# Designs tried in a protein design run: peptides against a protein of PDB entry 6UG1. Part 207

Target 1, 304 residues: chain A of PDB entry 6UG1
Amino acid sequence: SNEERKRRKYFHMLYLVCLMVHGFIRNEWINSKRLSRKLSNLVPEKVFELLHPQKDEELPLRSTRKLLDGLKKCMELWQKHWKITKKYDNVGLYMRTWKEIEMSANNKRKFKTLKRSDFLRAVSKGHGDPDISVQGFVAMLRACNVNARLIMSCQPPDFTNMKIDTSLNGNNAYKDMVKYPIFWCEVWDKFSKKWITVDPVNLKTIEQVRLHSKLAPKGVACCERNMLRYVIAYDRKYGCRDVTRRYAQWMNSKVRKRRITKDDFGEKWFRKVITALHHRKRTKIDDYEDQYFFQRDESEGIPD
Target 2, 301 residues: chain A of PDB entry 6UG1 as posed
Amino acid sequence: SNEERKRRKYFHMLYLVCLMVHGFIRNEWINSKRLSRKLSNLVPEKVFELLHPQKDEELPLRSTRKLLDGLKKCMELWQKHWKITKKYDNEGLYMRTWKEIEMSANNKRKFKTLKRSDFLRAVSKGHGDPDISVQGFVAMLRACNVNARLIMSCQPPDFTNMKIDTSLNAYKDMVKYPIFWCEVWDKFSKKWITVDPVNLKTIEQVRLHSKLAPKGVACCERNMLRYVIAYDRKYGCRDVTRRYAQWMNSKVRKRRITKDDFGEKWFRKVITALHHRKRTKIDDYEDQYFFRRDESEGIPD

## One batch from the design tools (peptide; made by RFdiffusion4, then SolubleMPNN)

Design b2_p25_7_s2 (from b2_p25_7, 13 letters changed)
Fold by OpenDDE base, seed 1:
Structure b2_p25_7_s2 (fold): chain B 304 residues (1-304), chain A 25 residues (1-25)
Amino acid sequence: as target 1 above (304 residues)
Amino acid sequence: SSESEELLYELGKKYRELKEKFEKE
């Protein structure tokens, strides 16, 4: 019915806000000064120097290469620190079906909310799920004075899916679900004026995204619980930005149709949510990023 | 995480409340 479409749209909006607020809170937690002091000790001076190369005036690319090498070494150091990677309880922050959401209201399981103290302890010990691990990696880079963002791919239920019974086949579902990350890192390259994408935990990759990312889910099975729709960036100064354009090859033709921002009402609403979570002034970094997004929109074109 | 399941439980309740509201209108 039209009412069911309206209900699913509103619930999608509510769920999306809750996810975006969760990302904001985790971004505050990783800014802990106590955690920063502990994690800075994981990075040797030689690696710190690679993270902060001098500007090569002749060839800025040499400075970018040093930064990339420093980030690679930080990923290796992080793997040594992280002792226990826990599986997600159920599906974690991956996308649920509408049926799973309806059934979740019956689940009287006493869940213990992860407190800030428990999170900080988990990161310090190197024990937790992949999301906690990525968040801790961002904290380590921030402890080294790197301009690192926490990236969250928000997975609200698909309001465009009007199917009642999406029985996801159980066993292969977890492997396909976790094939691509929900959380990752971006690092500002001051030399190239670009964000570097870093997945320290899942794919263990560093990339300079031009047209497509390795982190973008591919294939039907992987997209069932991980649809790239809302990639939100949280910076060290409590900035919040939609960076979906970086990771979406087909933003206009495919991704937009699955977003609340497909209509003017949804666009205005989503901008209000971003604005409410954006707690810093605009910077030249935002100008370079917006210019890159503009060029990507022009290059994709408007779908006929 | 237990946090994601708690969030989903609370969201699931709100979803039912919304469903019941829309079924009564």
Scores: peptide ipSAE 0.108, ipTM 0.723, DockQ to the pose 0.673
Fold by OpenDDE base, seed 5:
Structure b2_p25_7_s2 (fold): chain B 304 residues (1-304), chain A 25 residues (1-25)
Amino acid sequence: as target 1 above (304 residues)
Amino acid sequence: SSESEELLYELGKKYRELKEKFEKE
């Protein structure tokens, strides 16, 4: 019905705000001074120097290469620190089906909210799920004065899916679900004037994204619970930015159709949500990023 | 995470409440 479509759209919006607020709160928690002091001790001086290369005036690419090597070594150090990777409880922050949402209202389980203190302890011990691990990695880079963003791929239920949910088959569904991350890192390269993509936990990869990312879900099974629609960046100064354009090869032709921003009302609403979560002034870094997004929009073209 | 399940439970309640509202309209 039209009413079911309205209900699913509204619920998608509500769920999206809750996910974006969750990302904001986790981004605040990883700014903990106590955590920062502990995590900075994981990074040797030689690795710190690679994270902060001098500008090579002859070849700025040499400075970028040092930064990339420093980030690679940080990923290796982080793997040594992280002792226990817990599986997600159920599907974690991956996309739920509408049926799963309807059924969840029947489960009067007392859930224990992860408190800030428990999160900080988990990161400090290296014990937690992959999301906590990525968030801790961002905290470690921030402890080393690296301009690192927490990236969250928000997975609200698909308001464009009007089908009655077929039960997703259990065991293979988890492997396909976790094939691509929900959380990752971006690091500002001051030399190339670009964001470097870092997945320290899942794919264990570093990318300089041009047109496509390895972190973008591919294949039907992987996209069932991880649909790239809302990639939100949270910086150390409580900036909040939509960076979906970086990771979406086909933003205009495919991704936009699955976003609340497909219509003017949804675009205006989503802009208000981003603005409410964006607690810093604009910077030259934002100008370079917006210029990159503009060039990516022009190069994709408007789908006919 | 237990947080995601709590969020899902609270969202599931809100979804049911919304369903009941839209079924009464």
Scores: peptide ipSAE 0.076, ipTM 0.699, DockQ to the pose 0.682
Fold by OpenDDE base, seed 2:
Structure b2_p25_7_s2 (fold): chain B 304 residues (1-304), chain A 25 residues (1-25)
Amino acid sequence: as target 1 above (304 residues)
Amino acid sequence: SSESEELLYELGKKYRELKEKFEKE
């Protein structure tokens, strides 16, 4: 019905705000001074120097290569630190079906919300789920004075799916779900004026994204619980930015149709949510990023 | 602002309540 369509759109909006606020709160927790002091000790001086190369005036690419090598070594150090990777409880922050959401409304069980103290202890010990691990990796880079962003792929329920029963076949669902990450890192390269994509936990890869990322889910089964629609970046200064354009090959033709921003009302609403979570002034880094997004929109073209 | 922190706290409570409803499945 038209009422069910409105209800699903509203619930998608509410769920999206809750996910974006969760990302904001986790981004605050990883700025903990106590955690920073502990995590800085994981990075040897030689690796710190690679993270902070001098500018090569002859060939800036040499400085970028040093930074990339430093980030690779940081991923290796992080793997050594991380002792226990827990499975997600149920589906974690992956996309739920409408049936799952309807069933949850009837469930009176007690849920144990992870407290800040428990999070800081988990990161410090190297014991937790993949999301906590990625968040801790961003904290380690920030402890080394690296301009690292926490990236979150927000997975609200698909309001464009009007099927009542959206039950997923259970057996391969978890493996396909966790194939691609929900959280990752971006690092500012001051030499190339670009964000470097880092997945330290899932794919264990570093990318300089041009047209598409390896982190973008591919295949029907992987997209059931991980649909690239809202990739939100949280920086060390509490900036909040939509960076979906970086990771979406087909933003205009495909991704936009699955976003609340497909209409003017949704665009204005989503802009208000981003503005409410963005707690810093604009910088030249934002100008370079917006220029890159503009060039990506021109290169994709307008779908006919 | 204190108001933005309070709003984020309330939204974070609603998120926890929603997450609790969802992880209770």
Scores: peptide ipSAE 0.033, ipTM 0.659, DockQ to the pose 0.062; fails the geometry check
Fold by OpenDDE base, seed 4:
Structure b2_p25_7_s2 (fold): chain B 304 residues (1-304), chain A 25 residues (1-25)
Amino acid sequence: as target 1 above (304 residues)
Amino acid sequence: SSESEELLYELGKKYRELKEKFEKE
């Protein structure tokens, strides 16, 4: 019905806000001064120097290469720190079906909310799920004075799926779900004026995204619980930005159709949510990023 | 995480509340 379509749209919006607020709260927690002091001790001086290279005036690319090497070494250090990667309880923050959401209301289990203190302890010990691990990695880079963002791929239920029964065929193996991350890191490269993408936990990769990312889910089975739609960046100064354009090869032709921002109402609403979560002034970094997104929109063209 | 399951529980309640509202309208 038209009512069911409206209901699913509104519920998608509510769920999306809750996910975006969760990302904001986690971004605040990783700014902990106590955590920062502990995590800075994991990074040797030589690695710190690679994270903060001098500008090579002859070839700025050499400075970027040093930063990339520093980030690689930070990933290796993080792997040594992280002792236990827990599996997600059920599907974690991956996408639920509408049926799973309806059934979740019956689950009267007392959930143990992860308190800030428990999170900080988990990161400090190197024990937790992949999301906690990525968040801790961002905290370590921030402890080294690196301009690192927490990236969250928000997975609200698909409001474009109007099937009554959205049961996934039961064989969507945990393996297919976790093939791609929902949390990762971005690091500002002051030399190239670009964000570097870092997945320290899942794919263990560093990339300079041009047209496509390795972190973008591919294949039907992987996309059932991880649909690239809302990639939100949280910076150390409580900035909040939609960075979906970086990771979406086909933003206009494919991704936009599955976003609330497909219509003017949804665009205005989503902009209000971003604005409410954006607690800093605009910077030249935002200008370079917006210019990059503009160039990516022009290069994609109008969908046929 | 247990937080994600709690969030899903609260969201599931809100989904039912919305369902019941739209079924009565």
Scores: peptide ipSAE 0.081, ipTM 0.704, DockQ to the pose 0.681; fails the geometry check

Design b2_p25_7_s3 (from b2_p25_7, 14 letters changed)
Fold by OpenDDE base, seed 1:
Structure b2_p25_7_s3 (fold): chain B 304 residues (1-304), chain A 25 residues (1-25)
Amino acid sequence: as target 1 above (304 residues)
Amino acid sequence: ASEAEELMGKLGEEYRKLKKEFEEE
């Protein structure tokens, strides 16, 4: 019905706000000074120097290469620190079906809320799920004075799916769900004026995204619980930005159709949510990023 | 993990409330 379509849009919006607020809170927790002091001790001086290369006036690319090598070494150090990767309970923050949402209200299971203290302890010990691990990695880079963002791929239920029974055939193996991350890191390269993508936990990769990312879900089975729609960046100064354009090859033709921002009302609403979570002034870094997004929109063209 | 399930429980309750409200209209 038309009413069911409205209800699913509204619930998608509510769910999206809850996810974006969750990302904001986790971004605040990883700014903990106590955690920062502990995690800075994981990074040797030689690695710290690679993270902060001098500007090579002859070839700025040499400075970027040093930063990339420093980030690679930080990823290796993080793997040594992380002792226990817990599986997600159920699907974690991956996308639920409408049926799963309807059934979740029956589960009066007292889930233990992860308190800030429990999170900080988990990161400090290297014990937790992949999301906690990524968040801890961002905290380690921030402890080394690196301009690192927490990236969250928000997975609200698909309001474009109007099927009543959206039960995924129970065979969507946990492996297919977790094939691509929902949390990762970005690091500002001051030499190239670009964000570097870092997945320290899942794919264990570092990318300079041009047209496509390895972190973008591919294949039907992977996209059932991980649809690239809302990639939100949380910086160390409580900035909040939509960076979906970086990771979406087909933003205009495919991704936009599955976003609330497909119409003017949804665009205005989503801008209000971003603005409410964006607690810093604009910087030249935002200008370079917006210029990159503009160039990506021009290069994709308008969908026919 | 447990935080996600708690969030989903709360969201599922709100979804059921909304479903009833839209069925009563």
Scores: peptide ipSAE 0.094, ipTM 0.707, DockQ to the pose 0.685
Fold by OpenDDE base, seed 2:
Structure b2_p25_7_s3 (fold): chain B 304 residues (1-304), chain A 25 residues (1-25)
Amino acid sequence: as target 1 above (304 residues)
Amino acid sequence: ASEAEELMGKLGEEYRKLKKEFEEE
């Protein structure tokens, strides 16, 4: 019905706000001064120097290479710190079906909310799920004065799926779900004027995204619970930005059709949500990023 | 883990409320 379409659209919006607020709260927690002091001690001086290279005036690429080497060494140090990777309870923050959402209301299980204190303890001990591990890695880089963003791929239910029963065939293995991350890191390269993508936990990769990312889900089974639609960046100064354009090869042709921003009402609403979560002034870094997104939109073209 | 499930429990409850409201209109 038209009513069911309206209901699913509204619930998608509510769910998306809750996910974006969750990302904002986690971004605040990783700014903890107590956590910063503990995590800075994991990074030797030699690695700190690589994270803060001098500007090579002859070849700025040499400075970028030093930063990349420093980030690689930080991933290795983080793997040594992280002792226990817990599996997600059920599907974690991966995408649920409409049926799973309806059934979850029957489970009156008093889930204990993870308190800030418990999160900080988990990160400090190196015990937790992959999301906590990525968030802790961003905290470690911030403790080393690196301009690192927490990235969240928000997975609200698909409002474009109008099937009554959206039960996934029981064959969608946990392995296919977790093949691609939901949380990762971006680091500002002041030399190239670009964001560097870092997945320290899942794929253990560093990339300079040009046209496509390795972190973008591929294949039907992986996309069932991880649909790239809303990639939100949270910086150390409580900035909030939509960075979906970086990771979406086909933003205009494919991704936009699955977003609330497909219509003018949804675009205006989503801009209000971003603005409410964006607590800093605009910077030259935002100008370089917006210019990159513009060039990516021009290069994709309008889908025929 | 528990935080995501609690969030999902609350969202599932709100989804049921919304479903009833839309069935009563």
Scores: peptide ipSAE 0.098, ipTM 0.715, DockQ to the pose 0.686
Fold by OpenDDE base, seed 3:
Structure b2_p25_7_s3 (fold): chain B 304 residues (1-304), chain A 25 residues (1-25)
Amino acid sequence: as target 1 above (304 residues)
Amino acid sequence: ASEAEELMGKLGEEYRKLKKEFEEE
């Protein structure tokens, strides 16, 4: 019905705000001074120096290569720190079906909310799910004075899916779900004036995204619970930015149709949500990023 | 894990309330 379409759109908006606020709170928690002091001790001086290379005036690419090597070594150090990767309970923050959402209201299980203290303890011990691990990795880089962002791929239910029953009958549903991350890291390269993408936990990859990312879900089964629609970046200064354009190859032709921002009302609403979560002034880094997004929009063209 | 499930539980309750409100209109 038209009513069901309105209901699903409204609930998608509510769910998206809750996810974006969750990302904001986690981004605050990883700024903990107590955690920072502990995590800085995991990074040897030689690795710290690689994270902060001098500017090579002759060949700026040499400085970027040092930073990339430093980030690789940090990823290796983080894997040594992380002792226990817990599976997600159910589907974690991956996308639920409308039926699963409706059924979840029957299970009044008293879920223990993960308190800030429990999160900080989990990161410090190296015990937790992949999301906690990524968040801890961002905290370690920030402890080393690296301009690292927490990236969250927000997975609200698909308001464009009007099917009542979307039973995901796949025997490999969990394996396909966790094939691509929901959380990752970005690091600012001051030499190339670009964000470097880092997945320290799932794919264990570092990339400089130009046109496509390895972190973008591919294949029907992987996209059932992980649709690239809302990739939100949270920085160390409590900035909040939509960075979906970096990871979306087909933003205008495919991704936009599945976003609340497909219409003017949704665009204005989503901009208000971003603005409410953005607690810093604009910087030259934002200008370089917006220029990159503009060039990506021009290069994609207008879908015919 | 547990936060996600709690969030989903609360969201599921709100979804059911919203479903009832739209069925009563």
Scores: peptide ipSAE 0.105, ipTM 0.722, DockQ to the pose 0.686
Fold by OpenDDE base, seed 4:
Structure b2_p25_7_s3 (fold): chain B 304 residues (1-304), chain A 25 residues (1-25)
Amino acid sequence: as target 1 above (304 residues)
Amino acid sequence: ASEAEELMGKLGEEYRKLKKEFEEE
C-alpha cells in the first residue's frame, strides 16, 4: 500500500539516524586520551616516521609510498594486538529484513548497549567484534597523529523492498554477510591530496580508490545484508561527511535509487542530519574531496 | 517534516543522554 511505503521510508530514516549517531558516538570514544596513550605504544618509532614522511620534492609519490608502507606495518601491528575476534551477535549492524524488524519489536530484548568503559577495555585488550577492532585501529592511527577517519557503511532496512516476507533462505547468510566490512578507515595523503582506504580487519587491504573499491559489496547474496548506500566518514575533529561517491561506481544509475536522497525531501532531510553531526569548520581537505566527487560524477555521466 | 524533526529531537535526546553517560565515565 501507499501507507506501507510511507511507513517503511519513515522507519528507514529513523534507523539511518540511529546508525549515524552510533558512528558519531564511536568516533568520540576512539578519541579517548587514555586509549590514545596505550595505543601509541604499539607503534615503533620507525613505523611512526613512515607515517610522517618528509615531502619528496623530486617525486612526491615516494612520500606516498612511505605512508602506504607505514599503514601496512600498522595493520600488521594491529593483527598482533588483536587477540580475540568475536562473531557478531545475530547480524550486528548489518542490514535487517522487515520481518526481522517486526519480530524484534515484539521481543522487548533491550540490545545490551556496549558502554564506553567496556569498549575502551575491549580495544585495550584486543578482544571484540570486527567493528570494535576497526574502531580501535582508527584510534591507534589517531594516537600517532595520523589524520584517520572512521568510515561506516550504514545499513538501514531497504525501504524500496515492499515485500512483507523478506526472509533470507540462505544457509551461508553469515559468511556472505561478513564477506565485506561495514566499518573501515580512511587516511589523508597530504602528498597526493587524496584519502587512502584501509580495511585492517576484513579484507586486510590498502586501496587508493579511483573508480571502484574492493570494499564495495558484489553479488546478490552479499548485498542482502550489506548494500552500499550511506558511507559516512567521521574525523578526529568531529567532522561528518557523506563519502558514498568514493565507493559507489554507479552512484547515479544504481545507488541513488536505494537512498532516501532520491527525492528533494529526502535530500534536504539527509543534509540536516549530516549538518547536525558535523561539528567542525570546512577545511581545504574538504575542498579537494568535493572536487574529487565532482570529477567522479562527471565521469559517470548521466545514466542513459 | 514535524515528525522527522520530533524524531530527530527524541534521537538527539537519547544521543545527549548516551553522550552524558559516556562523558561521566
Scores: peptide ipSAE 0.025, ipTM 0.575, DockQ to the pose 0.036

